# Peptides against a protein of PDB entry 6RGO, part 162

Target 1, 392 residues: chain A of PDB entry 6RGO
Amino acid sequence: MALKLLGFNQDATCFSVISSNKGVTIYNCDPFGKCFELEKSTSNDEELDFLVEMLFSTSLIAVVDKTIGASKRKKLKIVNTKRKATICELTFPHEIMDVIMNRKIICVVLKSDQIFVYDISCMKLLRTIDVRGEKLKSTSKFRNSEAVGDIGVRVSLSTDNNSILCYSSYSKSDKENAPLNDIVVFDALKCIQINVLPAVHQSNIVCIACSPDGMLMATASEKGTIIRVFKTIDTENDEPILVNEFRRGSRPSRISEMKFNHDNTLLACVGESDTIHIFALPVTTTEADANEDDTLQQSSHSLSSSINGLQYISKGLANRFGKIIVSKIPTQSQQRHVAYIKIPENAKYRIGFPKDTTNTIHICGEDGNYLVYSIPRNEVGPCTLVKSNTFD

## One batch from the design tools (peptide; made by RFdiffusion4, then SolubleMPNN)

Design b2_p12_6_s2 (from b2_p12_6, 4 letters changed)
Fold by OpenDDE base, seed 5:
Structure b2_p12_6_s2 (fold): chain B 392 residues (1-392), chain A 12 residues (1-12)
Amino acid sequence: as target 1 above (392 residues)
Amino acid sequence: SEEIKKLQELLK
């Protein structure tokens, strides 16, 4: 049977899949098993396509039927899984490309590069962000939407109640062909722009991850060779703070998903490559716990990760020719993975971090495997398989 | 609406 992965929920307690024969199925991770099934509305042999966004382990889901030929690609359904009932339906002017939520906010991304921000408690529209309209205010020329292919606006939302929204935006260049290489940081509750990170990559951003607390953001371009981690809110001298630069690989490969763990100590990435990469983030020791005098001289060989200092991405001085010079971050500051998982070639996988076990990662594949791995703490190496289940 | 009340029950 053809499986299509939809992904994990915010805390990796559930994942969702499309089965060509059954429709949408949601699995619980522990205990492993089916917790919800959305039956096919039609007997047609059409390839099913859906968006499903879960709200943690609650009975609330957002569903979009994206099946080809379906008049429903512009409709968002809010469904109660326990009652198997639609609560409400919203219709949009354009096809829905993505849906992301937390306990406060639903964001709906359209093919028009619009982001609709809703208060989940009442389904009131708080803001429409028009990423193209912002570009058109800076650049007088409409690009026809058809020529953009798979390159649309990318979004990530903090899983906490602060509701920090990170989205890709078009660079402020007079070029008709401006890339989606800026990031905007937005307070989705207050509906205010907090920060703008200009030209974080040379090419279009295809993957964004916000940390659970919204304090960090990871970005990857269509090249997928470098991952950059920034502070979202904090700036120094009105410049974006680059916390980390990670090298996934030397060969171009699309990154489909990135996730932070719940304590911001790890960043995982997955995509078209045979390898899930896990990177270590510097632990910000808050100075407060320094007072306990516990003299235990245990020679923990702290891997002195030479945290080469906070590299400021200097504002790309628009030279007299309007070229944003992306400062060449020295290749010497690029860190490698600390852990990895090998996956089958051409298998699409999704990743999630559970809350209770910061050194555990959940993965699921279109091959029908749900796998739990332990991440090594003190050595660079492969993750250890702890649990496996199969689904159909 | 009654629908919004049902939505708010899921957020608790």
Scores: peptide ipSAE 0.378, ipTM 0.937, DockQ to the pose 0.931
Fold by OpenDDE base, seed 3:
Structure b2_p12_6_s2 (fold): chain B 392 residues (1-392), chain A 12 residues (1-12)
Amino acid sequence: as target 1 above (392 residues)
Amino acid sequence: SEEIKKLQELLK
């Protein structure tokens, strides 16, 4: 059967799939099993397309039917899975491209490069963000470029109640073809722009991940060779906003998803390659707990020396030419993965980090595999398969 | 609305 992965929920307790024969199915991860199904509304052999966002382990889902006709693609349904009932329906002026949520906020991304921010508790519109801005409204001939792939506004939302929204924005270039290579950091609750990170890549940003606490953000371009990790907020301590630069590989490959674990110690990425990469983030040791585990210091010292090299380059140039956030980090200082998972080259996978086990990763494939891996702590190497299940 | 009350029951 053709499966299409929708992904994990925020805490990786569930994942959602589209089955061509069944419609939308939600699986529980532990105990493994089907917990919800949305039946196919049409008997036609049309390829099913849906957006489904699940609110943690709750009975709340947001659903967009993208399968048939321009009218359904503009409708967001809020559904109670336990009652199998629509709670409310919202209609948008344009096709819905993405939906993200947490316990406070729903964000709806439209094909018009607009982000609609809602208070989930009342479904009241808090903000409409126009990513194109007023200047680009004049030159927005709708690119009827059916042919240029999934270049659109990318979004990520913190899973906490702070509701930090990171989104890709167009660079301030007078060129009609400005890349989506800026990042805006936005407090979705207060509706305040916190930060702008200009030109974080040379090409369009195609993947963004926000940390669960909203303090970190990871970005990847259409090249997918380099992943950059940034602080979302400027700290008063003149610390570089670019905290990490990771090399996924030398060959271009699209990254489809990135996730932080719940303690911001790991960043995973998946995409068109045969490999899920897991990177270690330096733990900012707050001075207090310096006492106990001497053994982990040796691996951290090699990471800290690479970060100190980043600090020296940033301090000298920052004052004269504006926030050059991306100094050319020498290719030798690019950190590699600490762990990896091999996956079938032709199978799309999605990733999730469970809350209670920071050194495990959940993955699911369009091949019908749900897999739980243990991440090695002390050694660079493959993850160990702990649990496997199949779904249809 | 009754719908918003039903929504708020799921956010608990």
Scores: peptide ipSAE 0.402, ipTM 0.940, DockQ to the pose 0.883
Fold by OpenDDE base, seed 2:
Structure b2_p12_6_s2 (fold): chain B 392 residues (1-392), chain A 12 residues (1-12)
Amino acid sequence: as target 1 above (392 residues)
Amino acid sequence: SEEIKKLQELLK
């Protein structure tokens, strides 16, 4: 049967899949098993397409049926999985492209490059963000979605209550084909723009990850060779702070998903390549906790010594046109993965980090594998398979 | 609405 992965929830306790015959199935990771099924509304042999976002381990899901009819593709259903009942339904002016949520906020991304921000507690609209802005409303030639790869607004939301929203935006170029290579950092609760990171890549951003606490973000372009990690809120002399620049590979390959672990020590990425890459982030010792627990310092020192070659290239080379170009870390100082997982070629995988085990990663594949890996702490190498399950 | 009350019960 053809499986399509929808992904993990925020804490990697559940994952969602589309089965061609059954519709949407949600699996629990531990104990492993089916916890919810949403049956196909129609007997037609049409390819099933859904968006499903689960709110942690709760009975709340957001569902968009993208399979049949233009009317359903514009509808967000909030469903109680325990009651198998729709709580509410929202209708949008355009097709829903993405849905992201935490305990406070739902963000809905439309094909119009609009982001609708809702208070989840009452489904009240807090903000409509128009990423195209007022000037580009006239030139909305619907890029026929068929030919030029699915270049739209990308979003990521912090899983905490701070509700930091990172989204891709069009660079202020007078060119008709401005790339989606700026990032906006937005407080989704206060509805305030916090920061703007200009030209973080040379091409369109296709993947964004926000850290659970909203303090970090990772970005990848359509080239997928370099991943950049920035501070979201903090700036140095009104310039964006580049924390890390990671090299995934030398060959272009699309990154479909990135995730931080719950303590911001690891960043994982997956996509069209045969390899999930895991990168180590420098542990920012906040000066405050340096007093009490002397014992944990010894183990962090060994990996940190090789990472100390992070030239803080804070200086954005202002090009002659006043655009801050994120200074490229020299290719020799670009960090590689610390760990990896080999996956089958042509199998799409999704990734998640469990909350309680910072050195464990959950992965699931369209090949019907759910796998738990241990991440090596003190060496660069393959992850160790700890648990495996199959699903259909 | 009663629907919003049901939503708020899931967020507790």
Scores: peptide ipSAE 0.399, ipTM 0.940, DockQ to the pose 0.886
Fold by OpenDDE base, seed 1:
Structure b2_p12_6_s2 (fold): chain B 392 residues (1-392), chain A 12 residues (1-12)
Amino acid sequence: as target 1 above (392 residues)
Amino acid sequence: SEEIKKLQELLK
């Protein structure tokens, strides 16, 4: 049967799939098994497409039926999985492209490059962000959205109550074809723009991950060769702080998903390549727990000594045209993965980090595999398979 | 609304 992956929830306790014959199925990770099914509403042999966002391990899901020919592509349903009942339905002026949520906020991304921000507790609209409208103040030509293919506004939301929203925006270039290579950092609760990171890549941003606490973000372009990690809120001399630059590979490959673990020590990425890459982030030692075990410091110091050279390169060269160009970290200073997982070629996988085990990663494939891996702590190498299950 | 009350019960 053809499976399509929808992904993990925020704490990797569940994942969602589309089965061509069954519709949407949600699996529980531990104990492994089906916890919810949404039957196919149409008898037609149409390829099913859905958005499903689950709120942690709760019975709350947001659902959009994106099936071709469906009039429902503009409708967001909030569903109680335990009751199998729609709680509320919202209709939008344009097709829904993405839905993200936490315990406070729902963000709905439209094909019009609009982001609708809602208070989840009452489904009240807090803000409409018009990513094109900010561009139109600089450029009069409506780009017909049809010609851009799979390039649209990308979003990520912190999983905590800070509700930091990161989204891709159009650069202020006078060119009709300005790329989606700026990042805006937005407080979704207060509805305030916090920061703008200009031109973080040379091409369109296709993947964004926000850390659970909203203090870090990772970005990847359509090239997918370099991942950049920035501070979201903090600036140095009104310039963006680049924390890390990681090399995923030498060959261009689309990154479909990135995730931070729950303590911001790891960043994982997956996409069209045969490899899931896991990168170590510098642990900002808060000075408080400096007391006990001397022995673990030696392995962290070898990574930190190479990072102290990176702080000096964050001086954005204001180019002759007043554009802040994020300084490229020299290729020699680009960090590689600390761990990896090999996956079948052309298999689509999704990733999730469980909350309680910071060195464990959950993955699931359109091949019907759900796999749990242990991440090595002290060596660069392959992850170890701990648990495997299959689904249909 | 009763719908919003049902939503708030899932957020607890």
Scores: peptide ipSAE 0.398, ipTM 0.940, DockQ to the pose 0.887

Design b2_p12_6_s3 (from b2_p12_6, 5 letters changed)
Fold by OpenDDE base, seed 5:
Structure b2_p12_6_s3 (fold): chain B 392 residues (1-392), chain A 12 residues (1-12)
Amino acid sequence: as target 1 above (392 residues)
Amino acid sequence: SKAIQELQELLS
């Protein structure tokens, strides 16, 4: 059967799959098994397409039927999985491209490059963000490319209650083809723009991940060779703080998903390549005032990985238009993965980090494999398979 | 509304 992965929920306790014959199935990770099924409404041999966003392990899901009919592609259903009932339905002016949520906020991304921000508790619209802004007046050309690869607005939302929304925005260019290479950081609760990171890549951003706490974001362009990690809120001299620059590879390959673990120590990425890459982030030891004198000389050989100093993004030449160019970290200062998982080249995979085990990663494939891997702590190498299950 | 009450119950 053809499977299409929808992905993990925020805490990797569940994942969602489209089965061509059954419709949407949600699996529980532990104990492994089906927890919800949404039956196919049509007997037609039409290729099923859905968006499903699940709120953690709750019975609340957001569903968009994208299969057939322009009217369904514009409808968001909020469903109680326990009751198998629609709680409410919202209709949008354009096709829904993405849906993301936490316990406070639901964000709906449209094909029009609009982001609708709702208070999830009452489904009240808090903000409509128009990412095209004034450029909409000239380019009535909807990108009509049915190409599965179309460069649209990308979003990520913190899983905490702070509800930090990061989204890709168009650079200030008079050219009709301005790249989606800026990042906006937005407080989705207060509806305030917190920060703008200009030109974080040279090409369009195709993947964004926020940390669970919303303090970090990872970005990748359509080249997928470099991943950049920034602070979301903090700035230095009104400039964006680049925390890390990771090299996924030398060859271009699309990154489809990135995730931080729950303690911000790891960043994983997956995409069109045969490899899931896991990168280590510097642990910001908050100096907790450990005033307690306990002299236990446990000679933990701290691998003093000389985290070569935070290269502050020096103010690139402010070109006449006030564009800050994010200075590239020299290729020699680019970090590689600390761990990896080999996956089949032709299978799409999704990734998730469980809360309780910071060195564990969950993955699922369109090949019908759900796999749990242990991440090595003290060595660079492959992850170890701990558990495997199959689904249909 | 009944829908808002059900949303609040699922978010609690």
Scores: peptide ipSAE 0.625, ipTM 0.970, DockQ to the pose 0.908
Fold by OpenDDE base, seed 3:
Structure b2_p12_6_s3 (fold): chain B 392 residues (1-392), chain A 12 residues (1-12)
Amino acid sequence: as target 1 above (392 residues)
Amino acid sequence: SKAIQELQELLS
């Protein structure tokens, strides 16, 4: 059967799939099995397409029927999976492109490049973000959505209660074809813009991940060769906002998904390549643990990758021109993966990090495989398969 | 509303 993967929930306890014959199925990861099914409402041989966002292991899901020709592409349904009942429906002026949520916030991304931010507890609209802003006045040309490929506003939301929203925005260039290569960091609860990272890539951003705590953000462009990791908030310390630059590969390949693990020590990426890449992040020692005097001379050969070569271009020039020149980390300081998983070239995969095991990754494929891997701690190498299940 | 009550019950 043709399977389409929707992905894992925030804690990787469940994943969702579209089966051409059944509709949407949600699987529990442990114990492995079906926990919910949403039956196909139509007998038509139309290719099923859905957005399904699940709130952790709860019975709350957000559902959008994306099937071609469906007037339902503008409808968000909030469903109780235990009751198999719709709690509420919202209708939008444009097609829904993405839905993300945590315990506080739902964000709905429209084809109009608008983000609607809701309080999940009451479905009250908190903010409408217009990512096009004033450019909407001049470009009456609706991008004929047929010809411009899958390039729209990308979003990621922290899974914590801080509800840090990261989204791609258009560069301020007066060019009609301004790339989606800026990032905005937004407090979704307070409805305040925290930061703007201009020109973080040369081309459109196609993938964003926010850390669970909202302190870090990862970005990838259409090229998918370089992943950049940024702090979301400017710390008072003159520390660079750009924390890491990772090389996924030398060949262009689209990244479809990135995720941080729950302790911000790992970043995984998956896409059109035969390889899931896992990168190690430097542990940001919060200054709090510096006071325990424990003299254990364990020769932490800190892989102090001496990022010595970041010439501090003084703060004074960056502010005046709005060009935070993301100082090109010298190509020599680009970190590689610490771990990898080989996957079939023709199968799309999705990734998830379980909360309780920071060195474990869950993956699922359109090939009907659900796989659990252990990530090596002390060596660069392949992940070890721990558990496998199949689904149809 | 009944819907808001059910949302709160699922978020608790």
Scores: peptide ipSAE 0.624, ipTM 0.970, DockQ to the pose 0.866
Fold by OpenDDE base, seed 2:
Structure b2_p12_6_s3 (fold): chain B 392 residues (1-392), chain A 12 residues (1-12)
Amino acid sequence: as target 1 above (392 residues)
Amino acid sequence: SKAIQELQELLS
């Protein structure tokens, strides 16, 4: 049977799949098993396509039927899985490309490069962001929607209540074909733009991940060779702070998903390659107030040594057009993965980090495998398989 | 509305 992966929920307690014969199935990770099924609305042998976003372990899901011919590609359904009932339905002027949510906000990305931001508690529209409209009145030549492949606005939302929205925007270049290589950081609750990171890659951004707390953001371009991690809110001399630059590989390969773990110590990436890569982030020691005396000499084995966090102050090389291009970290100072998982080249995988175990990763494949891996702490190497289950 | 009440119950 052809499986399509929809992905994990925010805490990796559930994942969603499309089965060609059944429709949408949601699996619980522990205990492993089916927790919800949405039946096929059409008897036709049409290839099913859905967006399903689940709100943590709750009975709230957002569903879009994207199946060709279904005429529902503009409709967002909010469904109570416990009742198997639609709570509300919203209709949009354009096809829905993506849906992301947390406990406060739901964002709907349209094919028009618009982001609709809603208060999830009442489904009130808070903001419409027009990612094209920040480009001046130059002709909305609809990029012939067939020939402009998989390049659209990408979004990521913090899983916390701060509701930091990161989205890709078009560079302010006078070129007709300006890349989606800027990032906007937006407070989705207050509806305020917090920051703009210009030209974070040379080509279109195809993957974005926001940290759970909204303080970090990872970006990857169409090349998928370099991943950059930035602070979202903080700036240094009004310039974006580059925290890390990771090298996934030397060969171009699309990254489909990135995730931070819940404590911002790890970043995982997956895509068209045979390898899930896991990168270590420097632990920001919050200077917790050193006041309380408790002498527990736990030998902090200082694994401090070899991550020379070269704070490359990105001297933005103002190119000939005064645009700050994030200076590439020298290839010698590009960090590699600390851990990896080998996956079948022909199977798409999705990733999730469970909340309770910072050194565990959940993965699921279109091959019907749900796998739990332990991430090594003290060595660079393969992850260890801890648990496996199969689904259909 | 009944829908808003149900949303609030699911978000609590």
Scores: peptide ipSAE 0.623, ipTM 0.970, DockQ to the pose 0.815
Fold by OpenDDE base, seed 1:
Structure b2_p12_6_s3 (fold): chain B 392 residues (1-392), chain A 12 residues (1-12)
Amino acid sequence: as target 1 above (392 residues)
Amino acid sequence: SKAIQELQELLS
């Protein structure tokens, strides 16, 4: 059967798939097995497409039927999986492109480049963000949305209660075809813009990941060769702080998903390449835990010791147009992966980090494999397969 | 509403 992956939940305890014959299936990771099925609403041999976002290990899911010809592409359903019942439904003026949530907020991204922010506890609209309207305030010309294919607004939300929303926005360019290469950091609870990171890539941003705590953000462009990690809230001299610049590869390849682990020590990426890459982040010593004098002579061969050479290039170069450009880290100083997983060519995979095991990664493929890998701590190398299961 | 109560029960 053709499988389509929807992804893992926030804690990687479950993942969701579309089966051509069954509709949506949610699998539990441990113990491995089916925990929910949503039956196909149509008898037609149409290729099924869905958005499914699951709230952690709860019985709350958000569902959008994206199937071609379906009038339901504008309809969000909030479903209780335990009761197999729709709690509520919202209808939007435009097709839903993405849905993200945490315990406080649900964000709905439309094909109109609008983000609807709701209080999840009551489904009250808190804010409508009009990413095009923000562009039009800077540039008088409408972008014909139809001509730009799969390139829309990208979003990521912190999994914590602070609800830091990162989204791609249009650069302030006099060009009609300004790229989606700015990032806005938004407090989704207070409905305030916190930060703007201008021109973080040369081309459109196609992937964003927010850290669980909302303090870090990873970005990748259409080229997918470089991943940049920024602080979300903190600035230095009103300039964006670039924490890391990672090289995924030399060849262009689309990154479909990125995730931080739960302690912000690892960033994983997956996409069209035969390799999942895992990068180490520098341990941000929060000044608070400086008191435990525990003289553990952890031998200086920690993977962190090679990271000390990242001069915080906080100094954006003002270009000839007065725009702050995040300075590129020299190609020689670009970090590579610390770990990797080989996956079949042309197999789509999704990634998840379990909360309780920071050195473990969950992956699932459209090939019907669910795999658990151990990430090496002390060496650069392949991850070790710990557990495997198959699904249909 | 009954829906809001059920949402709050699932979010608790």
Scores: peptide ipSAE 0.625, ipTM 0.970, DockQ to the pose 0.904

